# Designs tried in a protein design run: peptides against a protein of PDB entry 5A53. Part 14

Target 1, 230 residues: chain A of PDB entry 5A53
Amino acid sequence: LVENVKQALFIPGQSCNKNLHDIMVDLSALKKPDMKRFNRKNDIHPFEDMSPLEFFSEKNDCSLMVLMTSSKKRKNNMTFIRTFGYKIYDMIELMVADNFKLLSDFKKLTFTVGLKPMFTFQGAAFDTHPVYKQIKSLFLDFFRGESTDLQDVAGLQHVISMTIQGDFQDGEPLPNVLFRVYKLKSYKSDQGGKRLPRIELVEIGPRLDFKIGRIHTPSPDMVTEAHKKP

## One batch from the design tools (peptide)

Design b1_p12_1_s3 (made by RFdiffusion4, then SolubleMPNN; from b1_p12_1 with E2D F10R)
Fold by OpenDDE base, seed 5:
Structure b1_p12_1_s3 (fold): chain B 230 residues (1-230), chain A 12 residues (1-12)
Amino acid sequence: as target 1 above (230 residues)
Amino acid sequence: SDDDLIVRSRPL
């Protein structure tokens, strides 16, 4: 049985500000049509009590959630949550740095809704370090979309690039993850009378630098269950 | 594979 496309629920927290709202709108646009947004603020503190998120997961049939909160300690915080059987599987706080760019900061390009992005990951830690492995897993899962047999290059519209900002050693603060979104732009180049196909990447936004915050990891048993293949 | 990083949302 192929699992249905995971639905995402974007939740403004009580401390959600205008910047977070705008970020939410732009990031959620990439998840259309498989996205819901709440228009009202909800007082949720997921690292204190997870039960409201489990309730929202079940009630809305959304196994992906993003909680938008902001405080002095955790400014522009996007808490990404996944559920398994409507129970919390994992959570990660990703705080958006102040240098963010919205879709309105880029040249408006039309795009087809519902096309699966291609991901690129830059940094060895995405394959080796537990936190960055979780981030890689999360974003691949979040934007997976429909299982199309043909990753038809003809259907490739977007590239999402995730880069670890620099090297780090044990005991050092985890570097930010640079989130970038590009559109593939096809050109016919006229090079010396030969029309060669040219593809360029054009940044379309949003541009987000994620500072890593608190993390909740699943139990080993839940990991085993969540990775079972039919 | 990257597919191995994908988790189910529901029990089998």
Scores: peptide ipSAE 0.572, ipTM 0.940, DockQ to the pose 0.880
Fold by OpenDDE base, seed 3:
Structure b1_p12_1_s3 (fold): chain B 230 residues (1-230), chain A 12 residues (1-12)
Amino acid sequence: as target 1 above (230 residues)
Amino acid sequence: SDDDLIVRSRPL
């Protein structure tokens, strides 16, 4: 059985503010049509009690969740949650730095809703370090969309770039992850009467620098079950 | 492969 497209639920926490709401709207726009947003604030503390998130996962049939909270210690915090059988699989806090840009900060471009983005990852730690492996897995899973057999190059319009900000050694604080979204723009250049096809990457937003916070990892048994292939 | 990084949301 091929699994259906994973649905995402965006949840404003009790401490959600206008900036976080705007970030939520812009990031969730990239997950359309496979996205739901709550309009009401919910008092959820996932690292204290996960039960409310499991309830929301089951009730809304959403295996992806994003909780929007902000505090003095964890400003602009996006907690990304995945579920397996409506139970918490993993969680990661990604705090958005103050230098963020919204879609409104970029040139308005039309794009087709529901097309799968191409990902690029910059930094060796995405393949070696357990936290960055989880981030890579999370974002690939979050934006996977429909399984199409054809890499329809004609359907490729978005590139999501994720970059580890600088080098680090063991025991050092984990560098931020730079999240960037580009649109592939096709141009016809007229050079001397010859129309040459030109493709350019245009940043469309949002622009987010993620500081890594707390993490919850699944049990080995849950990992084994979640990786079973039919 | 990138496919090995994808997890199921439900049991088989």
Scores: peptide ipSAE 0.583, ipTM 0.941, DockQ to the pose 0.874
Fold by OpenDDE base, seed 1:
Structure b1_p12_1_s3 (fold): chain B 230 residues (1-230), chain A 12 residues (1-12)
Amino acid sequence: as target 1 above (230 residues)
Amino acid sequence: SDDDLIVRSRPL
């Protein structure tokens, strides 16, 4: 797929609070330089009217959007939106649990902006269940970054881990998705005078547990068009 | 492949 890097637009909704703002800042930092943030609140209800989001997608040339809202029913809600031709492709509500951690809660590490993260997915449902397939697709797409031919291990700095929290059966509530971000830290281990390269994963944040909310799925025709390869 | 999960943002 030869396409320009997808740009993300972070939108504070009318009900956006300090916690959601802080989460927005930290998550959007992982998408730099390919992100924009609105400083003003916008009254958007994407599951009632999608037209304002389509307008923002076109006007800002952003095919990725994240709407930050909070209510009693949908606390700390991040609505992730993708567009195709500036029309809504899909949407998913991911509500952040109260146990979240910000970047400031971890040891500050320097990182290079614009490096593509490696993803790891834990849970069979990411490959079988439609909702978790959409989540996997969304996050891979959201953080794809530049297509560098040399995805050389030398360019790998970040690992994003996504884990389904436990097993579930048909008809049960969908388990949360645990979002974790790690930095690869290279150490020179001095074991017996031989400097062995040691790599450790250090959590850098944010730490987010996502509760799954409402979903919008594309039409079959839009799926076919969006998966066309040149 | 994971690349099969990536969708275009615009028509071809």
Scores: peptide ipSAE 0.575, ipTM 0.941, DockQ to the pose 0.848
Fold by OpenDDE base, seed 4:
Structure b1_p12_1_s3 (fold): chain B 230 residues (1-230), chain A 12 residues (1-12)
Amino acid sequence: as target 1 above (230 residues)
Amino acid sequence: SDDDLIVRSRPL
């Protein structure tokens, strides 16, 4: 049984500003057509009370949510939420560093809406460390798109790259995750009358460096239920 | 596999 494509809801928090709005617009563009955005600010504090998010998940039929907030302690904070049966499954705060780039900062390229991106993950901790495993799971789930039996390589247009910024030891602060988006461009090179196929990756944005904040993890029972396969 | 990291949005 193939589950329907997960819908994402982008929610401006009470402290949402112009920069966060622009980031929201650009990141949500990658989730089209499976995305909704609220135009009004909502006073939501998900680590104090999760009930408003569960209500929005059910009311909008969205199992993915992104809350946009900003404070001195948590500047440019994107809280990513997943639900299971409209109940909170997990949450993670990802704060966007000030060095971000918007889609407007890159060469405008046309792309087909709704194509599934290919992911690349750089850093061993994506496979071993529980926080980075959650991030990997979240982004794979967020951009999964339509279930296909075969990956149509001919339809592959986008690569999303996620890199852990440096090494770390136990007890050290968790390094940032570098989020990058590329478009595949095919070129024919003419070298001495031989046409050689050339593929290039061109960055298209947005460019986001995520600082990791607070995390909510599901109960073991909820993990078991959410991983059940038919 | 990366597919093992995908979670359902609703019960079976």
Scores: peptide ipSAE 0.577, ipTM 0.941, DockQ to the pose 0.875

## One batch from the design tools (peptide)

Design b1_p13_1 (made by RFdiffusion4)
Fold by OpenDDE base, seed 1:
Structure b1_p13_1 (fold): chain B 230 residues (1-230), chain A 13 residues (1-13)
Amino acid sequence: as target 1 above (230 residues)
Amino acid sequence: NHYFRGEEGALFF
């Protein structure tokens, strides 16, 4: 089964500010060409009424959505939404901390549009804790890109690193997730006549620290239906 | 999209 690449829709909410707009532009650039951005603000409150998002999912044929909102309680909030059959599957609020860096804050490196990123996850909770498992699943799904049978290593240019910021116990607030993007840079090392390619990771941005907010999880029945192989 | 894979198909380090 060759799955179609999931398309992402970036939606500025009514409370979207300049910082969120800039973050939206930079994060969505990593999803090109499989991305749409709205230029108009939309008054959407997904944890009160999900119907507008289901409508946008269907009308734009996008199974991934990101809603950009900001309030005193939920500053710089990116709500990530996934749909199945144009119905809401899951949602998670990820609030960007004020220490964010944009692509313009890093050395401009050329990259090929449409190449699939590699992922690294730091923190045991990504495999055990339900919320961090959802985050892991979401980002892997969001940036999956085209299914290439041949993992052409030559086509790998990006690494996305996701780190849980510190240890936590049950009942404690969930630590932030540190989102970092690196480019693989190959240097020809002329050391000693052996052209061993030296590969270095160069941070390219954006740099985002995500505070976890509200979540919506699918029903067990919806999980079963969504994972049915046709 | 008829299939929801989530984690399937990502490259891990």
Scores: peptide ipSAE 0.025, ipTM 0.641, DockQ to the pose 0.697; fails the geometry check
Fold by OpenDDE base, seed 3:
Structure b1_p13_1 (fold): chain B 230 residues (1-230), chain A 13 residues (1-13)
Amino acid sequence: as target 1 above (230 residues)
Amino acid sequence: NHYFRGEEGALFF
């Protein structure tokens, strides 16, 4: 069974500002060509009423959505939403810390649109803690892209790194997730008359530190239905 | 119809 690539819809909320717009543009560039962006602000409050998001999912044929909002309590908030059958499956608020860097803050490197990223996850909680498991699942699903039978190693261009910022115990606030994007750069090294290829990771941005906010999880029945193979 | 497949297809280290 070959599934179509999941399309992402980026939605500026009513409280979307210039910084959030810039973050939206830069993050969505990594999802090209499988993304849409709304140019108009929409008054959506997903934890109060999910029905507008379900409508947008169906109308735009997008099973991934990102809502951009900002308030005093939830500054620079990116709400990531997934749908199944155009119904809300899960949601998570990820608030971008003020220390963010845009693509323009890094040396401009060209990349091919549509190539699948590699991922690295740092922190045991990505495999054990329910919230971080959801984050891992979300980002892998978000950037999965096309299934290619042939891994053209020559087509591997970038790595997304996600790191849990420090250790935590039960009952403590959840540490931030550090989001970093690197490009593989090949250098010709001349060592002793032999040209050995040297590969380095160069940060290309955006650089985002995510504070975890509110979460919506699917019912057990929705989980079962979403994992059924036809 | 988008199914939730697990970690299938991700290139991760």
Scores: peptide ipSAE 0.025, ipTM 0.656, DockQ to the pose 0.787
Fold by OpenDDE base, seed 2:
Formats: sequence, C-alpha cells, structure tokens
Structure b1_p13_1 (fold): chain B 230 residues (1-230), chain A 13 residues (1-13)
Amino acid sequence: as target 1 above (230 residues)
Amino acid sequence: NHYFRGEEGALFF
C-alpha cells in the first residue's frame, strides 16, 4: 500500500511574531515540497474550537497542520495537528525555547528538496511514555515523505535527531525534546589510492528545543478507524 | 484517505 504523502499546512496564528515566523519558514523548508504556508494570520484557538482547523484541513487537503502562536504563557508555540478524514486526530503544543537557531545560523549547505530524512530518537520514553510516543509518531508521520522502495543511499541526506533532555520521574515536568537536523556530508578522501568515503554529520538547522504543552489525543474509535488499511 | 501506519518504513538508527 502506497500512501499519498501527507501535506502540511503552516498557519500563522494571530499572535505569530517574527521569531515564530522565521522558525515556521525554516521548519517548513524541511517539509518541502509537501508543505503549504499561509501568509496571513488566522485567529485560531485549537484547544477552544477545532472547527477552523478541520475546515482548513479539508479545504487545503492537508492532514498535517502547524499553528504558530505566541503568548507569555506559551511563547513560540507550535501546535502540531493531525487530521484523519479531515477531523482532528491529535494535537500537541511544542513551544520553541529561546535558544533556537535558524538555518541562517548554520553554514549554508545545499540540500535536495524532497529527500526522506532518517530519524534517531534518544530517550526510552519515546517508546514507553504516551506523550513522547505521540511526539515520535507525529514527527515520523510529519516527515515520512514518499515511500520509496529503493533505499537509495543517495536519497539519504538528512538525519533528524530527537532527544529527550534528561531523565524524569512520574509527576515531574516533561523534559524538552531537542530537535536537531544533520546533513550527511561525504568527503572523498584520497589516501594512497584507496578512496575511503568519509561521511560526516553536519548540523544544518533549525535547532529547536521543544517544551511540551497541551495535548489532545484521539478517541479509541478514531484510532481504530485511522489504522484501518483501505 | 490517509491512514496511520505508525512507524513502518522509518529508517531508524
């Protein structure tokens, strides 16, 4: 079963600021070509009324959405939304910490648009804790891209690393998720006629530390429907 | 119609 690539819609909220806009631009660049961005601000409050998002999902044929809002309580907030059948499946607020780095903060490296990233997840909670499982699922789903049967190594350009920042116990605030993007850089080493390919990971950005906010989870029925193979 | 496949087909390290 070849699934169509999920399209992402980036939506500036009413409180979207310059920093958040820049973050939006940079993060969305990783989702090209399967990305749309709104240029105008939209007054959307997804945890109060989800209907506008469902409308946008359907109208734009985007099953992934990212709402960009910022307030004192939720600064640089990226609300990631997934839909199934244009109905809200899940939502999660990921607030970008102030220490973020944009693509412009890194050495400009050309990257091919549309290549599927590899993922690394650091932290046991990505497999055990419901919130981090959702985050893992979300990002894998968000950046899955085209299902290529041919794992052409040439098609492997990016590594997205997601790390839970430290250990935590039950009842403690959930640690941030460190989002890092690396490019595989191949160097031709000509050492004595043996070309040993030297591969290096070069951080390309953006660099985002996500503070976890509010979450909406699907109903069991919606989970069942969403996992039905057509 | 997109369904959720979970983690199938992700290249993990």
Scores: peptide ipSAE 0.024, ipTM 0.642, DockQ to the pose 0.685
Fold by OpenDDE base, seed 4:
Structure b1_p13_1 (fold): chain B 230 residues (1-230), chain A 13 residues (1-13)
Amino acid sequence: as target 1 above (230 residues)
Amino acid sequence: NHYFRGEEGALFF
């Protein structure tokens, strides 16, 4: 089964500011070439009315959307939306903490557009807790890219690391998710006449700490329909 | 028919 690469649409909300715009630009750069950005602000409130997002999904042929909004209650809020058949499948609010770093805050390294990232997930809750399972599913789906049977190791460029910040119990606030991006840097090492490749991870940005906000989950019927193999 | 694949095809280690 070959599935088309999911396209992402980045939407500045009415309350989008310069910081959110810069974050949007940097995060969307990782999704190139499978990304569109709106230049104008749009008055969208997805937890009140989802219809405008469904309209944008259909008109732009994008099954992934990111809405950029900011308020006193939900500062630097990135709402991640997935659609199935241009209908809302799930949504999650991820608010970026003030300690964020942009690509410009790191050493500029050569980046090849369109390569798939590798992922690492740190925290048992990514496999057990429904909210963190949704986050894991979302980011894997968001950055999956083209399905290929052959993995060219030479085409492995970068790693996205996602870490749950600490332990938590039932009824406690959900810990932040730490989003980090690293580039693989290969060095030739000559030790005793044996050339062993040395690989290092170099952080390239952006660096984002996500506070979890509101979520929308699909109905059991929508899950069944969305996971039907043709 | 569109197929919604959540986690399939991603490389993780």
Scores: peptide ipSAE 0.027, ipTM 0.634, DockQ to the pose 0.650

Design b1_p13_1_s1 (made by RFdiffusion4, then SolubleMPNN; from b1_p13_1, 5 letters changed)
Fold by OpenDDE base, seed 3:
Structure b1_p13_1_s1 (fold): chain B 230 residues (1-230), chain A 13 residues (1-13)
Amino acid sequence: as target 1 above (230 residues)
Amino acid sequence: MHYELGDEGVLFF
């Protein structure tokens, strides 16, 4: 069963500023063509009332949403939401650190829209810790494009790298997640008269360091229903 | 505060 590509909706919150707007534009560019953006600010507080998000999920046929808000307590906050049957499945706040880089900060590289990214995850906690497991699942789900049967190696264009910033113990604050995007670039190197193909990773942006905020986890019943393959 | 839910956003009045 080829699952339909999940559509993403990007929503500016009432407190959305220019920096968050720019981050939204750049991150959403990686989800093209399977994305929509609202141009108007919406006063949504998902941890107080989820009903507006469920409404938008249904009306726009989007199972992925990103809400852009900013406050003193939660600066540059991207709330990632997933729905199942247009009901909230899970949510996570990821706050972008001030050291972010936009696509405009990197050398312009052409890329084909709609190609599936490769992923790398650095840090054992991505496989063991429930929060980082959710982050891993979210990003894999978010950027999962069409299952092309032919993994034409020629169709592999870019890599998303996610790294946990350092080690941590139980009860300590969760380290940031470093989000990086690279393009595969093929070079013909002339080494000793033999042209050897060399592949390099070139950072293309955006560059985002995510601080983890509030989390909503799915009920056990919703987990069971969401994993039932038809 | 009353609001209406629209396809493109939430209107508050």
Scores: peptide ipSAE 0.019, ipTM 0.548, DockQ to the pose 0.021
Fold by OpenDDE base, seed 5:
Order: sequence, then C-alpha cells, then structure tokens
Structure b1_p13_1_s1 (fold): chain B 230 residues (1-230), chain A 13 residues (1-13)
Amino acid sequence: as target 1 above (230 residues)
Amino acid sequence: MHYELGDEGVLFF
C-alpha cells in the first residue's frame, strides 16, 4: 500500500502577525508540493472548538494542519493538528521563540522540491516521554513525504534535526525543542589519493526553537483505528 | 556544526 502523501494546510489565525507569516512561508516551503496555504485570516480557537478544523480538513483533503496564532500568553504559536478520517486525532501548540531565523538569514542554497528529509532526534525523551513521542511522531508524519522503499542516498539532500534543549526531571517544565534544517554537502576530500567522502551539514533554515504549549491527545479508540493498516 | 560520517555510516552531530 503506497500511503498517499499527507497534505498540509497552513492556516493564518486572526492573530497571525508578520513574523508568523514569514515562518509559515519558510516552514511550508519544506512541505512543497504537498502543502496548501490560506491567504485569509480565520478566527479559529482549536482548544475551544475543533469543528472548524475538521471542516477544513475535509474540505481541503488535508490530514495535517498548522494554525498560526499569537497572543501575549502564546506568542508565535504554531498549533500542529493531525486528523484521521477528517476528525481531530491530536494537537500540539509549539510556540516559536523570538530568536528564530528565516531562510533569508542563511546563505541561499537551492534545494530540490519534494526530496524526503532525513530526521535526527537528540534526547532520550523522544522515545520515552509521551509529549516528546508525540512531537517525534508528528514531525515524522509531517515531513515523511513519499514512501520510497530505497532511501536513495543520492536523493538525500537535507536533514531535519530536532533536539530537546537540556535534561529535565519529572515535574519540571518541558524543555524547548530545537528545530534545525541542514543541507548535505558532499566534498571530495583528496587526502592521499583515497577519496574519502566528506559530508558536511550546512544549516539552511528555518531555525526554530519550539516552546511546548497545550496538547490534545487522541482517544485510545482513535489510536487503534489510526494504526490499523488498511 | 561539522558532521562526520563515521565508518558505520552514523552521522555524529
């Protein structure tokens, strides 16, 4: 079963600002061609009423959504939503810290649209802690692209790195997740006649530090249905 | 950050 590539819908909320718009443009560029953006602001409050998002999911055939909102309490907030059968599966608020960098802040490197990123996750909590497991699952799902059986190393262009910012104990505030995007550059190192392939990672942006906000977790029944292989 | 491909194909970050 070739799972159809999940389509993403980027939605500016009523409180969407220029910074969030720019972040949206840059992040959505990594999801091309499997991305749609709304040009108009929509008054959506997903933790109060999810029905508008379910409507947009169905109407646009998008199982991934990102809502861009900003308030004093939740500045530069990207709410990531997944749907299953056009019903809300899970949601997570990821607030972008003010130290963000756009693609324009980096050396313009051309990338081929549609190439599948490699992911790296730094922090044991990505495998053990429920919130970070959800984040890991979300980003893998969001950027997985076409299921190619062969990760043709020749098709590897970029790496998405996600790092938990420091250690934490139970009951402590959850550390930020550092989102970084790198392009792989192959250098032929001519050392001593043996061409050792040297791979360098060059940051290409965007650079986003995500503060974790509110979370909606799926019901056990929805988890079971979503994991059923068709 | 410079990443070297280890002998086992592991990217060290």
Scores: peptide ipSAE 0.000, ipTM 0.387, DockQ to the pose 0.042
Fold by OpenDDE base, seed 2:
Structure b1_p13_1_s1 (fold): chain B 230 residues (1-230), chain A 13 residues (1-13)
Amino acid sequence: as target 1 above (230 residues)
Amino acid sequence: MHYELGDEGVLFF
């Protein structure tokens, strides 16, 4: 079963600023061609009323959405939304820390649009803690591109690395998730007549440190329906 | 930091 590639819709909220716009552009570039961006601001408050997002999901045939908002309390906030049957499945607020880097801050490297990234997750909580499990699930789902046959190493151009920033205990604030994007660069070394392929990871951006905000979890019924294989 | 599970999900405060 080739799962249909999920389409993403990037939505500037009413409070979307230049920095968020730039972040949106850069992050959405990694989702091409399976991405739409709205150019106009929309007054959407997903934790108050989800109906506009469900409407946009259906109208645009996008099961992934990212709402870009910014306030004093929730600066550079990217609300990631997933829908199932055009109904809200889950939501998570990920606020981009001020130390972000755009693609323009890195050496411009060409990449092929549509290639599926590899993922690395650093931190045990990605497998054990419900919030980080949701983040892991979200990003895997978000960047699940076309099924590249594992046999085409040539189809592997980039790695998305997600790291939980430090250890934490129960009752402590959840550490940030460090989002990094690397391109695989192959060098042919002609050392001693044996071309040893040297692979290097080169950071290409964007570089985002995500502070975790509010979370909406799916109902048990929606979980059951979403896992029903057709 | 406490979290509450509400109808809208988990709120951190």
Scores: peptide ipSAE 0.007, ipTM 0.515, DockQ to the pose 0.030
Fold by OpenDDE base, seed 4:
Structure b1_p13_1_s1 (fold): chain B 230 residues (1-230), chain A 13 residues (1-13)
Amino acid sequence: as target 1 above (230 residues)
Amino acid sequence: MHYELGDEGVLFF
């Protein structure tokens, strides 16, 4: 079953600034061709009223949305939204730390648009903790691309790495998630007459450290419906 | 907050 590629909509909020715009451009470039961007700012507050996002989901046929806002309390905030049947499924605020790097900060490497990335997740909490499970699920959905049974290994150019920054105990603030993007570079190494392929990971950007903010979780009924394969 | 739905966005007033 080839699942239709989920389309993403990037929405600048009213408080979107130049840095957030640049981050949006770079992150959305990884989702090409399956993304749209609004050029106009929209005064959306998804934790107060979700209806505008449901409207945009339906109008643009996008099941993924990212809202870019910034305030003193929530600086460089990227709210990731998923919809099911054009209704809000889940939301999570991910605030980008000031140490971010744009694609322009890395050596320009040509990459083929539309290739499915590989994923790596570092941290046991990605499999056990509900918030990090949601983050893992979200990013897999966001960049999954076409589910082709034939993973042409020759087409694997990119790795998205997500790392939980350190250990934490119950009741402590949730550690940041470190988002990194790498390109696979293959070298022919002649060692001792055997050509062994050497693979190197080269960081290509963007580099984003996400602080976790507010979360909206789906109702049990929506979870059940979303897992029903047609 | 009231909003008006436009073709390319939501106008908040």
Scores: peptide ipSAE 0.026, ipTM 0.580, DockQ to the pose 0.022

